# Peptides against a protein of PDB entry 8HF1, part 9

Target 1, 320 residues: chain A of PDB entry 8HF1
Amino acid sequence: NVMLYATKPTEVMVSFPHQEQVLTVTRLISAEIEKFYVSLDLMNIGVQPIRRSKSLQCLRDPSKKSFVKQLFNDFLYQMKEYGIYAASIAIISLIVEFDIKRRQAETLSVKLMHRTALTLCEKIRHLLVQKLQDMTYDDDDDNVNTEEVIMNFSTPKVQRFLMSLKVSFADKDPKDICCLVFVERRYTCKCIYGLLLNYIQSTPELRNVLTPQFMVGRNNISPDFESVLERKWQKSAIQQFRDGNANLMICSSVLEEGIDVQACNHVFILDPVKTFNMYVQSKGRARTTEAKFVLFTADKEREKTIQQIYQYRKAHNDIA

## One batch from the design tools (peptide; made by RFdiffusion4, then SolubleMPNN)

Design b1_p8_7_s3 (from b1_p8_7, 3 letters changed)
Fold by OpenDDE base, seed 5:
Structure b1_p8_7_s3 (fold): chain B 320 residues (1-320), chain A 8 residues (1-8)
Amino acid sequence: as target 1 above (320 residues)
Amino acid sequence: ETYPRVSL
């Protein structure tokens, strides 16, 4: 009996320089959000009627102000971690969400609150797009979605990720690719998906090679807060990836939610591995003979990351 | 003003 030793994936760690420099536009956007929070705290939105069917979240934020702040805080995180280009995509998700909430508002005061948030998002979008256009010399419909614009307005982390994809998949047969990309936050899935669509379209050697999809983790607090649209998207995206119509899947904690994803030949961990469970589950998807498990780390966090991965690897070998 | 370009 030749024990087919389950071929352990090749573990690769990609380092990138820590981004300490804050772009002037990023600082301006942060200051506009802070001013908005002061204004938001002064808004009288009244006591919202307690509907009996309101989940525990609606009990935690009777004013619905904390949800507005959460979306802007998630945007600020994405802008910091992934850069201005990714932020220009991330802001669209906020615009869509606040427009939905504005239309669903039961009171004029709540409608006005979401309208004010939406107006700020449009201002932020214009500041971001204007900054992307600073590299385009022509006054015309200059495609801000070029490889050069994407790379210059992405953090060193995202640049290293995109370069790693290009080197790994340039001119390959799409059928030979099964790639997972893990991110920490659910909103990052949509942001990195939009970035990858534009990057693949601007990169000839990846055109018709990579077809990305994304999975947003279920909102653990209530399936009633999952829009019918998000649930339909998740089912379609998973099916496309199973059928081979998509060969790159961006996901968050989806594996903890019992979504069965196929065995892959590439697994990228874009964000820090924070739990042993995430390490085992994500690594456990890299099951092909030549499978690669790629981690990204800032140079400043390199030694800490090495020690953490060593501990996880040891613990995994002790239980296997 | 852009992010620093990284090499492979």
Scores: peptide ipSAE 0.624, ipTM 0.960, DockQ to the pose 0.769
Fold by OpenDDE base, seed 4:
Structure b1_p8_7_s3 (fold): chain B 320 residues (1-320), chain A 8 residues (1-8)
Amino acid sequence: as target 1 above (320 residues)
Amino acid sequence: ETYPRVSL
């Protein structure tokens, strides 16, 4: 029970300006997804027979349309919260998932649905990449991975996060670094991981300093429905972080699942702390007084965030 | 069109 450790890390709150401006490309992408939802609702996929051997998701959605909408809704969230650059990485995960589902389709109608979703993902990818290229003189895809492009196509929250990493870890010994980055959603772990790989590779002060990994929480779905690949990846990522081969771990609700992660010198909370359990569990990984517990808040939400964190701190001190 | 650049 992580609640029993009176951890006194240095709590830091980093403010960022709220992004009110919606980029024209994000509006276009949102409108294309909305048009796709209308077309998806009109698709006759038929009632799929409930096979006992299919994922619990096939039991919940016989049409498989809700799963398609869920992936695009998670993409729209990532594009809004993290920006165009993170969205260009997030869309690749959708392309991979829809291509797998297209190949696994038992019916022509389901195959066509996943093909239509895949075609939309490719269109979105082209719109995102073309937008990243607006700052490059060369049409080469490799030029979109610069520090400048990443910063200019990331939300103020992500910019403040990347700057906080650079200031915290520039030219340090990689052995002295043990960092956790908490995000709300499982899919965010992958896109922030890809963003960090490119940012670290484009930032000389970080190239040989930070080695990121990501850990996706177990689906509350039976371990029989987790891909053998995801379970192997999760075990390998945890082991690399324990062995010091990775010194930055991006994770979601992993601490609720009983995954033992070592004590860390830095804990970054990239997304809002929505629950007391998330506050206690994440803070409980920063065990020393020298450890930093860093929270990010929009300026417009700053007062509300301060009050909420004060309440959580008080409640934690009354139990500890 | 880009996001506003934030200073430290």
Scores: peptide ipSAE 0.626, ipTM 0.960, DockQ to the pose 0.756
Fold by OpenDDE base, seed 3:
Structure b1_p8_7_s3 (fold): chain B 320 residues (1-320), chain A 8 residues (1-8)
Amino acid sequence: as target 1 above (320 residues)
Amino acid sequence: ETYPRVSL
């Protein structure tokens, strides 16, 4: 009886220095968002009608103000965790969302609220782009997407992630690569996708090697609130990854929703592993021979992370 | 001002 021990993926832990320094531009942007929240709380937008979802769960449709605050709070998280280069991409998603909501506004007061949010997003975009240009001699927007600018304006975590991709995949055959990148938040998928597109385009060793896609988990609130466009995008992205037209997939919580992707040879966990389920599900995708499961940890959290992963590994071995 | 550069 040859017990086919399922080849367990090689676990790799990559450390990065904790980001203690907050850039002046990041403080300015945070202060502008806080001032905007004070103004937003004073806005009279009237009573919002409770939309009854057809499903019997009265999901409290978040107040239009609460949704605006959520988007800016998610932006502040992206800026803090991934840096100002990632934030310059993340702000575009807010601009698009607030412009859509401004056009769909049923009242002048709601239209004005979304317009004020949009005006703040444009101000933030200008502050971010101007800061990225500090390393460019030419005021041309095209010069801000260099490998050097991306690295200098990304957090130590993102720098280590990009370096790990370059070391792992430089000059490899695209067919030999099946890579997953797990992130915690839905909005991080789009932000890191845009960052990776620019990084790959600016890195000769990766241009013809990595073809990224992204997939966000279904809206926990209801499948009915997923736009037809988002559902089409997810289906197309999964299909491209299955067909080998994409070889790197950025995911948030997707595996908990029963989305089956092929066995991968690389799994990167960009954000902290917060749950045993996340550990098992993400690690369970690294199923090829010599598969790697790569974790990132801040140096200050290294010992705590090691202990947590040891507990998850033990618990997984006791169930398997 | 930039983020600290990390070496491999």
Scores: peptide ipSAE 0.624, ipTM 0.958, DockQ to the pose 0.755
Fold by OpenDDE base, seed 2:
Structure b1_p8_7_s3 (fold): chain B 320 residues (1-320), chain A 8 residues (1-8)
Amino acid sequence: as target 1 above (320 residues)
Amino acid sequence: ETYPRVSL
């Protein structure tokens, strides 16, 4: 009987100050999206013909308006939770998606709807970039990707996360690092990935130490709606992480689907742990003797978070 | 106007 002493990872809770200040640009962007929703509700896009082969998407959103609102709601969430810098990356994903949908539009009215959404995204991008430039003397886009700009335009949560990465991994051997970062939402994976690429590139102590990758959960929607590119990306990303060509993986709920990812020495939970399964699955990836399981909590939510994690620990020990 | 800087 090899008692696999599953060395329980060291659980660390990192507190961050609650973000009380909403930046003026964030309010302006939110108001522009709200105005756009009113305009979107007034748009007559007609009844889309229910083609049998696309039946599930047509059944979920026959108007294609709910999908547009979902993307902007996910953007608003990212801007609120991660900050202006993360939002400047997140908006690019919306631009790409709306341009694809505009090109794939079967009707002029649907094409116009996606064009209007795209025009709003370009306006939002300009407002975000202009705000990032407030700390730069030069209008050069490369100057907005400094450690200082990233930190000043990231929420206290993201700042604590980046500081925790710097402290944990500065000047370490890349081979000694196997890190997972869990986020709640699919689109957050790309946003935090882009933020980390720029942060690592701007931080000398992390250059050539951290090689990030991201993985998005399979859409529970049929394989027909998952881009062939997204499926190829997921397979490549997992393989790079398995082969050690990437040592930090950003993922949303994906490891619950039984994707075998190697034993990690660091697991960061950037977003609140909402379920016992998420707690067990994410913690169960931290398997090395020195493994760390790091949680982030707002100071105002600290006691509630401690109680919730204590309940999950108790429940896990009662099953094990 | 920036976010509050967190200390280590």
Scores: peptide ipSAE 0.630, ipTM 0.960, DockQ to the pose 0.738

Design b1_p8_7_s4 (from b1_p8_7, 3 letters changed)
Fold by OpenDDE base, seed 1:
Structure b1_p8_7_s4 (fold): chain B 320 residues (1-320), chain A 8 residues (1-8)
Amino acid sequence: as target 1 above (320 residues)
Amino acid sequence: ERYPRVLP
């Protein structure tokens, strides 16, 4: 029970400027997704018969439209929270998923729906890549993965996070690093993982220092939905992190009870701490006084965040 | 258009 550890890590709050300005490309992409939702609502996909062998998710989304909207809503969230560079990585996950769903489609109408979604994803990908290329002289896709491009096309939150990683880990011995990065959403783990891979490769001080991995929490949805591949990936990722073959792990805050992640010397909370349980579970991974528990807050929300963390700290001390 | 650069 993580609550039983009187863990006193050094709490650090890092502020970042609140971003009010929405990029023109982000507005365009959002408008294209909204138009697609109108079209999607008009699509006749037919009622798929509930076969007794179809898993609970097929029961929850009989039209398969809600799943499509969920993926695009998660993409829109990532684009807003992390920026257009992260969005260029996130869209690839949608492309892969919609292509799988298109191939697995039992009906022509469902196949067409996933094809239409896929076509939109390719358009979005093109718009994002074209925008990243505004800083490149060459149309070469490799030129969009520089530190400069990543920093200029990431939100202030992500910029401050990357700077905090650089300051924390530049030229350190990889064996002395055990870092957790907590994010709210499952899909954010993959997106931030891809961003970190590119950032680390573009940053000489980190290239041989940080080896990232990601863990997607077990879906509370039946083990029947976790592909054998996803379960193998999760086990491999955890094992690599335990063996020290990876020293930075990106985790969703939905760490179900039973993912035994080792004690770490750095814990970064990239997204807002929304619950006391999230605070206790994440902080409980930093077990020493030398360990750092790093929170990120927008300047406009700083006072509210300080008060909320103070209440969580007090409540944790009253039960520990 | 770019995001505002955060100073070190």
Scores: peptide ipSAE 0.592, ipTM 0.956, DockQ to the pose 0.736
Fold by OpenDDE base, seed 2:
Structure b1_p8_7_s4 (fold): chain B 320 residues (1-320), chain A 8 residues (1-8)
Amino acid sequence: as target 1 above (320 residues)
Amino acid sequence: ERYPRVLP
C-alpha cells in the first residue's frame, strides 16, 4: 500500500486593491442596458409555443425576453468584475448569440427583439473600443490589444491575475505547465480566454509558453444543435489539454461533474470560493509535488476570505 | 479614466 501522500498544494492568497471607482463609460453602458430593459418590457413578442424537445427537459424560457436579460446581466457582471477590456470581448459573444437568435426567429416580433438587442451590443462595442483607443494614436483595432491597454483597462483583480501568470510562467518550458483557472460563470470563461490570448500574444515571456483553452458548462437553454456543437467543442478542448497541446484551461464549475483532467501544478481561483465543494474539487486538481493553489481577494475582503478558507481547510482535514 | 494600476 503505497500511501500516495497527496502532496497538499501550497495555498497562496494574492490580494488586490478594491475597485471603488466606476468608469464613466461603464455607467453609460449600464444606463443604456437599463433603457433597453424598459423598451424590451414594452415589446409585444406574442405567446411563444412551448416546444418540448424530447431529450432536454429544460424548459425553454417561454419568455425569450428573460434570456436576453440574462445575457446582458452576465455582460454587466463581467464588465464590473473584470473591466472594460474583458467587456469588449464579452460583448462579441452577445453579438454572436443575438445574431443566431435573430436568424432562428420564427416571428417578425422575435426577430425585431433580437435585432434591437444586437444593435445595442454594437453600440456598446463601439463605446468600449473607443475607450480602449484612448491609449492608442491609431484607430486600428489591433492597437488596443497591447499589454499596456489590457492592464490599464482591466480591474485590479484581473491585473493581479495576469501579473501572477507572468511571474509564475515567464520563460518556463510549456511541458512543465499544467494550469487550471476557475471562474464562476460560463461566459467568463470565453472573455477571460480571449483576454488571455491577447495578453499572451502581447507578452514575449508568455507567447510560446502558455497555450490556453476554455471549457464552458452545458447551456440548458441552447437549441439541440448548439448543445451538440458545444459538447463537441468541450470534448476537443479537454482532449487538447490532456494531450498537452494546451497547458492552461479556463473552466467554470463544470469540473464538478467529474470531468477527469490530469493532475495540475497550478490552480488559480479567479472568483470567490462560494462553496466547500468548489474548494475541495478545485484544490484536489493541484496534485503535483510543487502544486500551487492560488486565490485572489480584495484587500477589504482579505480577513473574511482568510477565515472562510481556514474553515474550509479545517473541514477538509477533519474528513481526510 | 483608467483603472488604478496595481504595482508589482
Scores: peptide ipSAE 0.592, ipTM 0.955, DockQ to the pose 0.748
Fold by OpenDDE base, seed 3:
Structure b1_p8_7_s4 (fold): chain B 320 residues (1-320), chain A 8 residues (1-8)
Amino acid sequence: as target 1 above (320 residues)
Amino acid sequence: ERYPRVLP
């Protein structure tokens, strides 16, 4: 019995400086969202019908107000964790969602609520775009998507991630690349995807080398709330990655649901590894010869991260 | 105001 020792991926830990300074624009945006929450709490939208999900667990359909607050809270998280540039992409997803909800509104009060949220998103978008333009002499919208602008308006974590991609994949054959990027939140997949498209397009050494896609987890919210378009996108994105038409896939915790993706040679963990399951499943995708498993940590959290990864590695070796 | 640039 030749125990084929599964070649354990090389674990790499990349550190980044902790960002202590909050930019003035991010404080302004946070304050505008807080003011909006006060206004939202005062809005009378009437009694919302509890949609019974077909799943026997009465997951209370989140109140229409709770959903609005969730989207803005997720946006605030993206802005904090990934920076102003990623936030400028993330806000577009909110604009699209609130416009859909505004059009689907059955009452004038709900329509007005979504309109007010949309107006705030447009104000936030304007503040973000103006801030990105601080580096550009020309008012041309196309000038904000340069490598320099992306790097200057991204958090140290995102900067280290982009640098690690450039070092790992510059001038390589696209066929030799099978890369996964894990993020914690569903909405992070979309904003990091948009950021990577612009970064790859602005970086000659990565043009025609990296073709990104993204996959979002099945919402634990009933499959009835997953748009037909999102399901179609997920199936298409997975198929493109299997067929080699895409060689970089951004995933949230999706792999917990048994989505079979091919064995990868690179796995990047952009966000902190919070669970043993996430560690095992994400590392378990780095199965090729010479596969790399790369994680990112703030310098201030480095010791805590090392101890946590050591504990997970030990526990994984005890069960393997 | 910008984020601090990470050195290569």
Scores: peptide ipSAE 0.593, ipTM 0.955, DockQ to the pose 0.759
Fold by OpenDDE base, seed 5:
Structure b1_p8_7_s4 (fold): chain B 320 residues (1-320), chain A 8 residues (1-8)
Amino acid sequence: as target 1 above (320 residues)
Amino acid sequence: ERYPRVLP
């Protein structure tokens, strides 16, 4: 329970231009995924025996097709919201997941389904990497992980986020930084983590200043779907952040689950604040003296966002 | 094709 202590962090709103332009590569990838969904719906994978694990039986897609579509839909969301650079990292997570599921497949039909999904992921990866390489003029430096490549192939939201990190933390003492970054979706934590690792490595002013970690909210749907590796990672990441071995933590939905994270001096909300609970809980982590609570908004949604945050602030002050 | 660069 985050006690409703009257934390008065400085609220900052950062605006970014709305991304209307869809890149040709993004349209091609979306069209390939749509074609794949048509093919996936035509696949006969047979009736899978429902292995009844006791409590959360209902959300096992008996067809396993819904889970495949969910992963591609989450990828499409990340590509749209964060850009093609973030998508190049996100696709690797799909490749790993589909390869695991292909190896664990109990039937040839399910194995083939995961193989076709994997083949599409490799095609998408190639299209993304080729597009990132279009900026490398020198044939010898295959390094698609430069600050320039990251910034040019990230959405205006992500560009403003990275700029805000650079301005906030350039050449600071690592011990003076305790930063949370909130994102809406579970898979975004890992994607933004990979992006930040590459950005920090390419940005001299942030090298040895920021040490990022990520934690994923527990899937409320089943502790059985959390890999033993993910649970171990989450425990290790939280411990590193508590011990000061990490000073930036990327998280989703974590506060609803009662994960105790220390008081922070910076809280960034990368995605829109959708609920009063999310506002109170995330703001309630900015508890140090001079703590900052930073929100991002598209210019088109700025007035609506301001009004929503004002309502949440008023409601919070009426309870505190 | 690139995303629009956000100026500081």
Scores: peptide ipSAE 0.578, ipTM 0.953, DockQ to the pose 0.792

Design b1_p8_8_s1 (from b1_p8_8, 3 letters changed)
Fold by OpenDDE base, seed 4:
Structure b1_p8_8_s1 (fold): chain B 320 residues (1-320), chain A 8 residues (1-8)
Amino acid sequence: as target 1 above (320 residues)
Amino acid sequence: PERYPRVA
């Protein structure tokens, strides 16, 4: 129980300007997904046999349409919260998932549904990549993975996060770094991991300093081969972080599952702290006064965020 | 080109 540790990390709140401007490409992509939802609702997929796997109380919509909509809704969230650069990485995860589901399809109608979703993902990928290329002056330089492209096509929140990493870790010894990055959604872990790999590779001061990994919760215990690979990968990523072969771990609410991760000297909360448990569990990984607990807030939400964090701090001190 | 506002 992480609440039993009186943790007194240095709390830091980083503000960022509110993102009011929606890019034209983001509006186009949202409209294409909305059109696809209308088409998806009209698709006759037939009645899928209810495989009574007792253990997977997955509310698997027998149509599998809800899962398709969930993946696109998670993509839309990532595009909104992290920007079009992060979205260009996130869409690859959808492409992989829909291609697998297309191959595993037991019926022609289900196969066609996943094929249509895949075709939309490829269109979205093209729109995103084309937009990232708008800043490349050389028609021959397909390198959309520069620091400049990442910063210009990331939300102000992500820009402040990347700047905070650069300021915190530039030219430091990798052994002195133990960093956690908390995000709300499991799919965001992989998206931000891919973004960080590209950012670190494009940033000389970080290239040999930060070695990122990610971990996601066990909630998709599919007996499928994919879930076995995902579980093996998660175990390997945790082990690399324990052994110091990775010094930055991106995680969602996975700490609720009792994953024993060492105490860290930096904890970044990239998304809003929605619950007291999230506050206590994440802060409980920063155990020393020298450890930094960094929160991000939009300027418009700054006062509300301050009040919420003071309430959580008070409630934590009343229990400790 | 349209881009996000750059944070100073």
Scores: peptide ipSAE 0.611, ipTM 0.958, DockQ to the pose 0.736
Fold by OpenDDE base, seed 1:
Structure b1_p8_8_s1 (fold): chain B 320 residues (1-320), chain A 8 residues (1-8)
Amino acid sequence: as target 1 above (320 residues)
Amino acid sequence: PERYPRVA
C-alpha cells in the first residue's frame, strides 16, 4: 500500500557535471572482470543438487555463476556511479560474500570458483588502494580516508552530494536533523555508508553532527544466518534512527516494501528516480513544508529529469 | 594524477 501523504516538501534539484571520462584504473578493473567472466564460463562446477531446505536464491542459480556475475556487475555499477573511492569500500562487501560462499561450498569446484572470484577481488582492491595512494606524498601516511582523497576519487554526483550534506548540516544541532538518503541498490547502502563515515570523520563541521546508519532490505528468500544478521541489523538501525541515536539513514528502494521510518526534514535521492512509487514513498517521508526533498541530476539529463519529476508531481497531486 | 573533475 503506497501511503499517499499530501506532503508539500520543498523540492530541490542539484545538478552535477556529467562524467564522460573513465579513469584508467576503472578500465583496467573492468577488463580484469571481463577476463574473469570468460574464465568463469569455462569453469565446470557440475550440477549442484537442489536441496529443498536451501534458500530460493540458491535454488534459482544451480551453477552459482550467475550470482558471482551479479555481485561483480553491482560492483562495476558502483564504481561507475560513485567512483573509485566508493569502489574501494564496495569491493570489501564482495570479498566478505565470496569468502562466506567459499567456506559454504559443498564441492571443490565451487570452492575453487569462489576462491578465484576472491583472488580477483583482492587484486581489484589493491589496484583501487594503490590509486587512492597516488595523492599521499608521504609514504608513511597510508591514510587514504582524507576529505581530499574522498573528493578527488568520487564522481561529480558524490562530490555534489557530500557538499550538499556539508552545506545543509555544518555545525547544526544533531537533534534537529532527520535525514534520509535513498539509493537504488542494496550494496550501495554499505559503500555510501562507509564513504560517509570516512567523510564525516575527516570533516570537523560534521564529525559530531551526523551519525549515519544504513538499512538493507530483507532478503525474504534466504533463511540463512545472514538473513538473521541482516534482520537484526535492520531492526537495530531502524531503532537507532527512531530513538535519534542515528540522524542520517541510508536506504535502498526497500522503503517501497512498507518499512515505516519517521518523518524526516531532509530526503536526499542520490540515484535517479525510476518509478512513481519511489517518488511518492521517498517524498512522503518529507512531511512538512520546511522539509527538503533533494534530487541529484546530471546536467545532461536535467531536462529529462525535470519533465519526469513534473509528471510524478502532477500524478501525485491528482491522487492526494 | 588522474582524478575526477572537481565540482565547484
Scores: peptide ipSAE 0.612, ipTM 0.958, DockQ to the pose 0.745
Fold by OpenDDE base, seed 3:
Structure b1_p8_8_s1 (fold): chain B 320 residues (1-320), chain A 8 residues (1-8)
Amino acid sequence: as target 1 above (320 residues)
Amino acid sequence: PERYPRVA
């Protein structure tokens, strides 16, 4: 009996110092969003018609105000968890989305609401870019996309993640790399993707080594057209990763939906593992003989994280 | 300038 010892991936836990210091620009932006919420609550946009989705699930289309607040709350989360550099990329996604919603507005009041949100996003973008420029000594070098700027304006978690990528993949053959990066939120996929593109471009040892792609979970709330485009884009991104045209894939929980990606040699969990399913599914993608499963934890949460991962490992061994 | 602490 050849016991097929399923080669269990090597689990690695990387600690990072907890970021207690809130940057002045982050406080200013948070205060501007809070002021905007007060203004938004006072806006009369009228009764919104319930769009009957053709799908029998009465997906209550979130109120147009609730959707605006959700996007800004997700932005505030990205800024807090990943830092102001990631926030400078995340805000562009809000700008694009609010401009689309402004153009699609059926009423002047809704158009004005999205216009006001867009104006705030442009102000936030300016504040973020101006802060990133504080590190450029040369007034003429508008290049805020250097390794130094990225590292100085990213949270300790993101810094440790980028360092772990550099150490893991510097000067390696691109063909030997199959990497997954798991994040909790769909919007994190896009901002971390943009951050990685700039970081790889600024880091010679990773140029032509890492080719990132991202995939987001199906948005059940997206209009049928947006959902078709997202589905086409997801299929293209997965196919590009399968064909080896990308060797690093950023995912938000999407592997729960039965998306079969190749066996990976590296799996990074950038955000806390909140569920047993997330642990099993993400770890279950690290299937090569030398596969690494890398977790990130704040130093203050280290003991709690160790205990939680031990419980998940025990529960997984009791089922397997 | 105000920045995040650099992790070594």
Scores: peptide ipSAE 0.618, ipTM 0.958, DockQ to the pose 0.740
Fold by OpenDDE base, seed 5:
Structure b1_p8_8_s1 (fold): chain B 320 residues (1-320), chain A 8 residues (1-8)
Amino acid sequence: as target 1 above (320 residues)
Amino acid sequence: PERYPRVA
């Protein structure tokens, strides 16, 4: 029995310049969110009746203000890490979430809180779209989805990622591609998915080559908070990727939840690898003979990243 | 207009 030693994937590290420049629009949006937090803290939302389910005691902010702040903090992170173009997509997810919560609000005070948050999201969306239009002569929203606009309003990390996709997959057979893209946060999956749809549509060499999907990790806190729509989407997305109807999957911690994803020929790690388990699980999906495992790092963090990956590689070789 | 630096 020749144990076919699973060919170790080729590890590639792609560096990008560190993003030090903060755009004026990004500062303005951050200041509007900070002003909103001050107003939010002054809102009297009342004590929601503690539904006496004993076990989920600690995480229910009785005012639901913490969840509103979490969504805006996640948006601020996405705007910083991925840029203005990605932020214009990320804000739509907040709009949808706050509109659902506004409709589901049992009290007038909670309804008003979510309405105020929604109004801020619409203002932020307008500021982002206006900034994207600074490169277009036509006021048509459809003209902001060009390769040029995407590249100019994406961070160096996202630019390097998109360039790496174009170089790796231009004019290839879609059947020869099985690609995973790992991101740290669940909300980043939706944001990068929307960005990739627009980028692929604007890039002729990729339009008929890449079909993206995304997986959002289950909300570990309660399956009851997952909308029936999100659960249906996850099942459909996984099935499309299994059937080969999608050849690029964006995922976060979903692999830790025991979702068996097929062996892939490309694995991209868009965000920093924070744990040994994430390194082993993500690398362990690159199982084909010509599989590539691609890491992205800022130039200033390159040495630290190399040392961390060397430690993980050593530990993995000592266990294998 | 303010833009991100283009990666070559």
Scores: peptide ipSAE 0.611, ipTM 0.958, DockQ to the pose 0.680

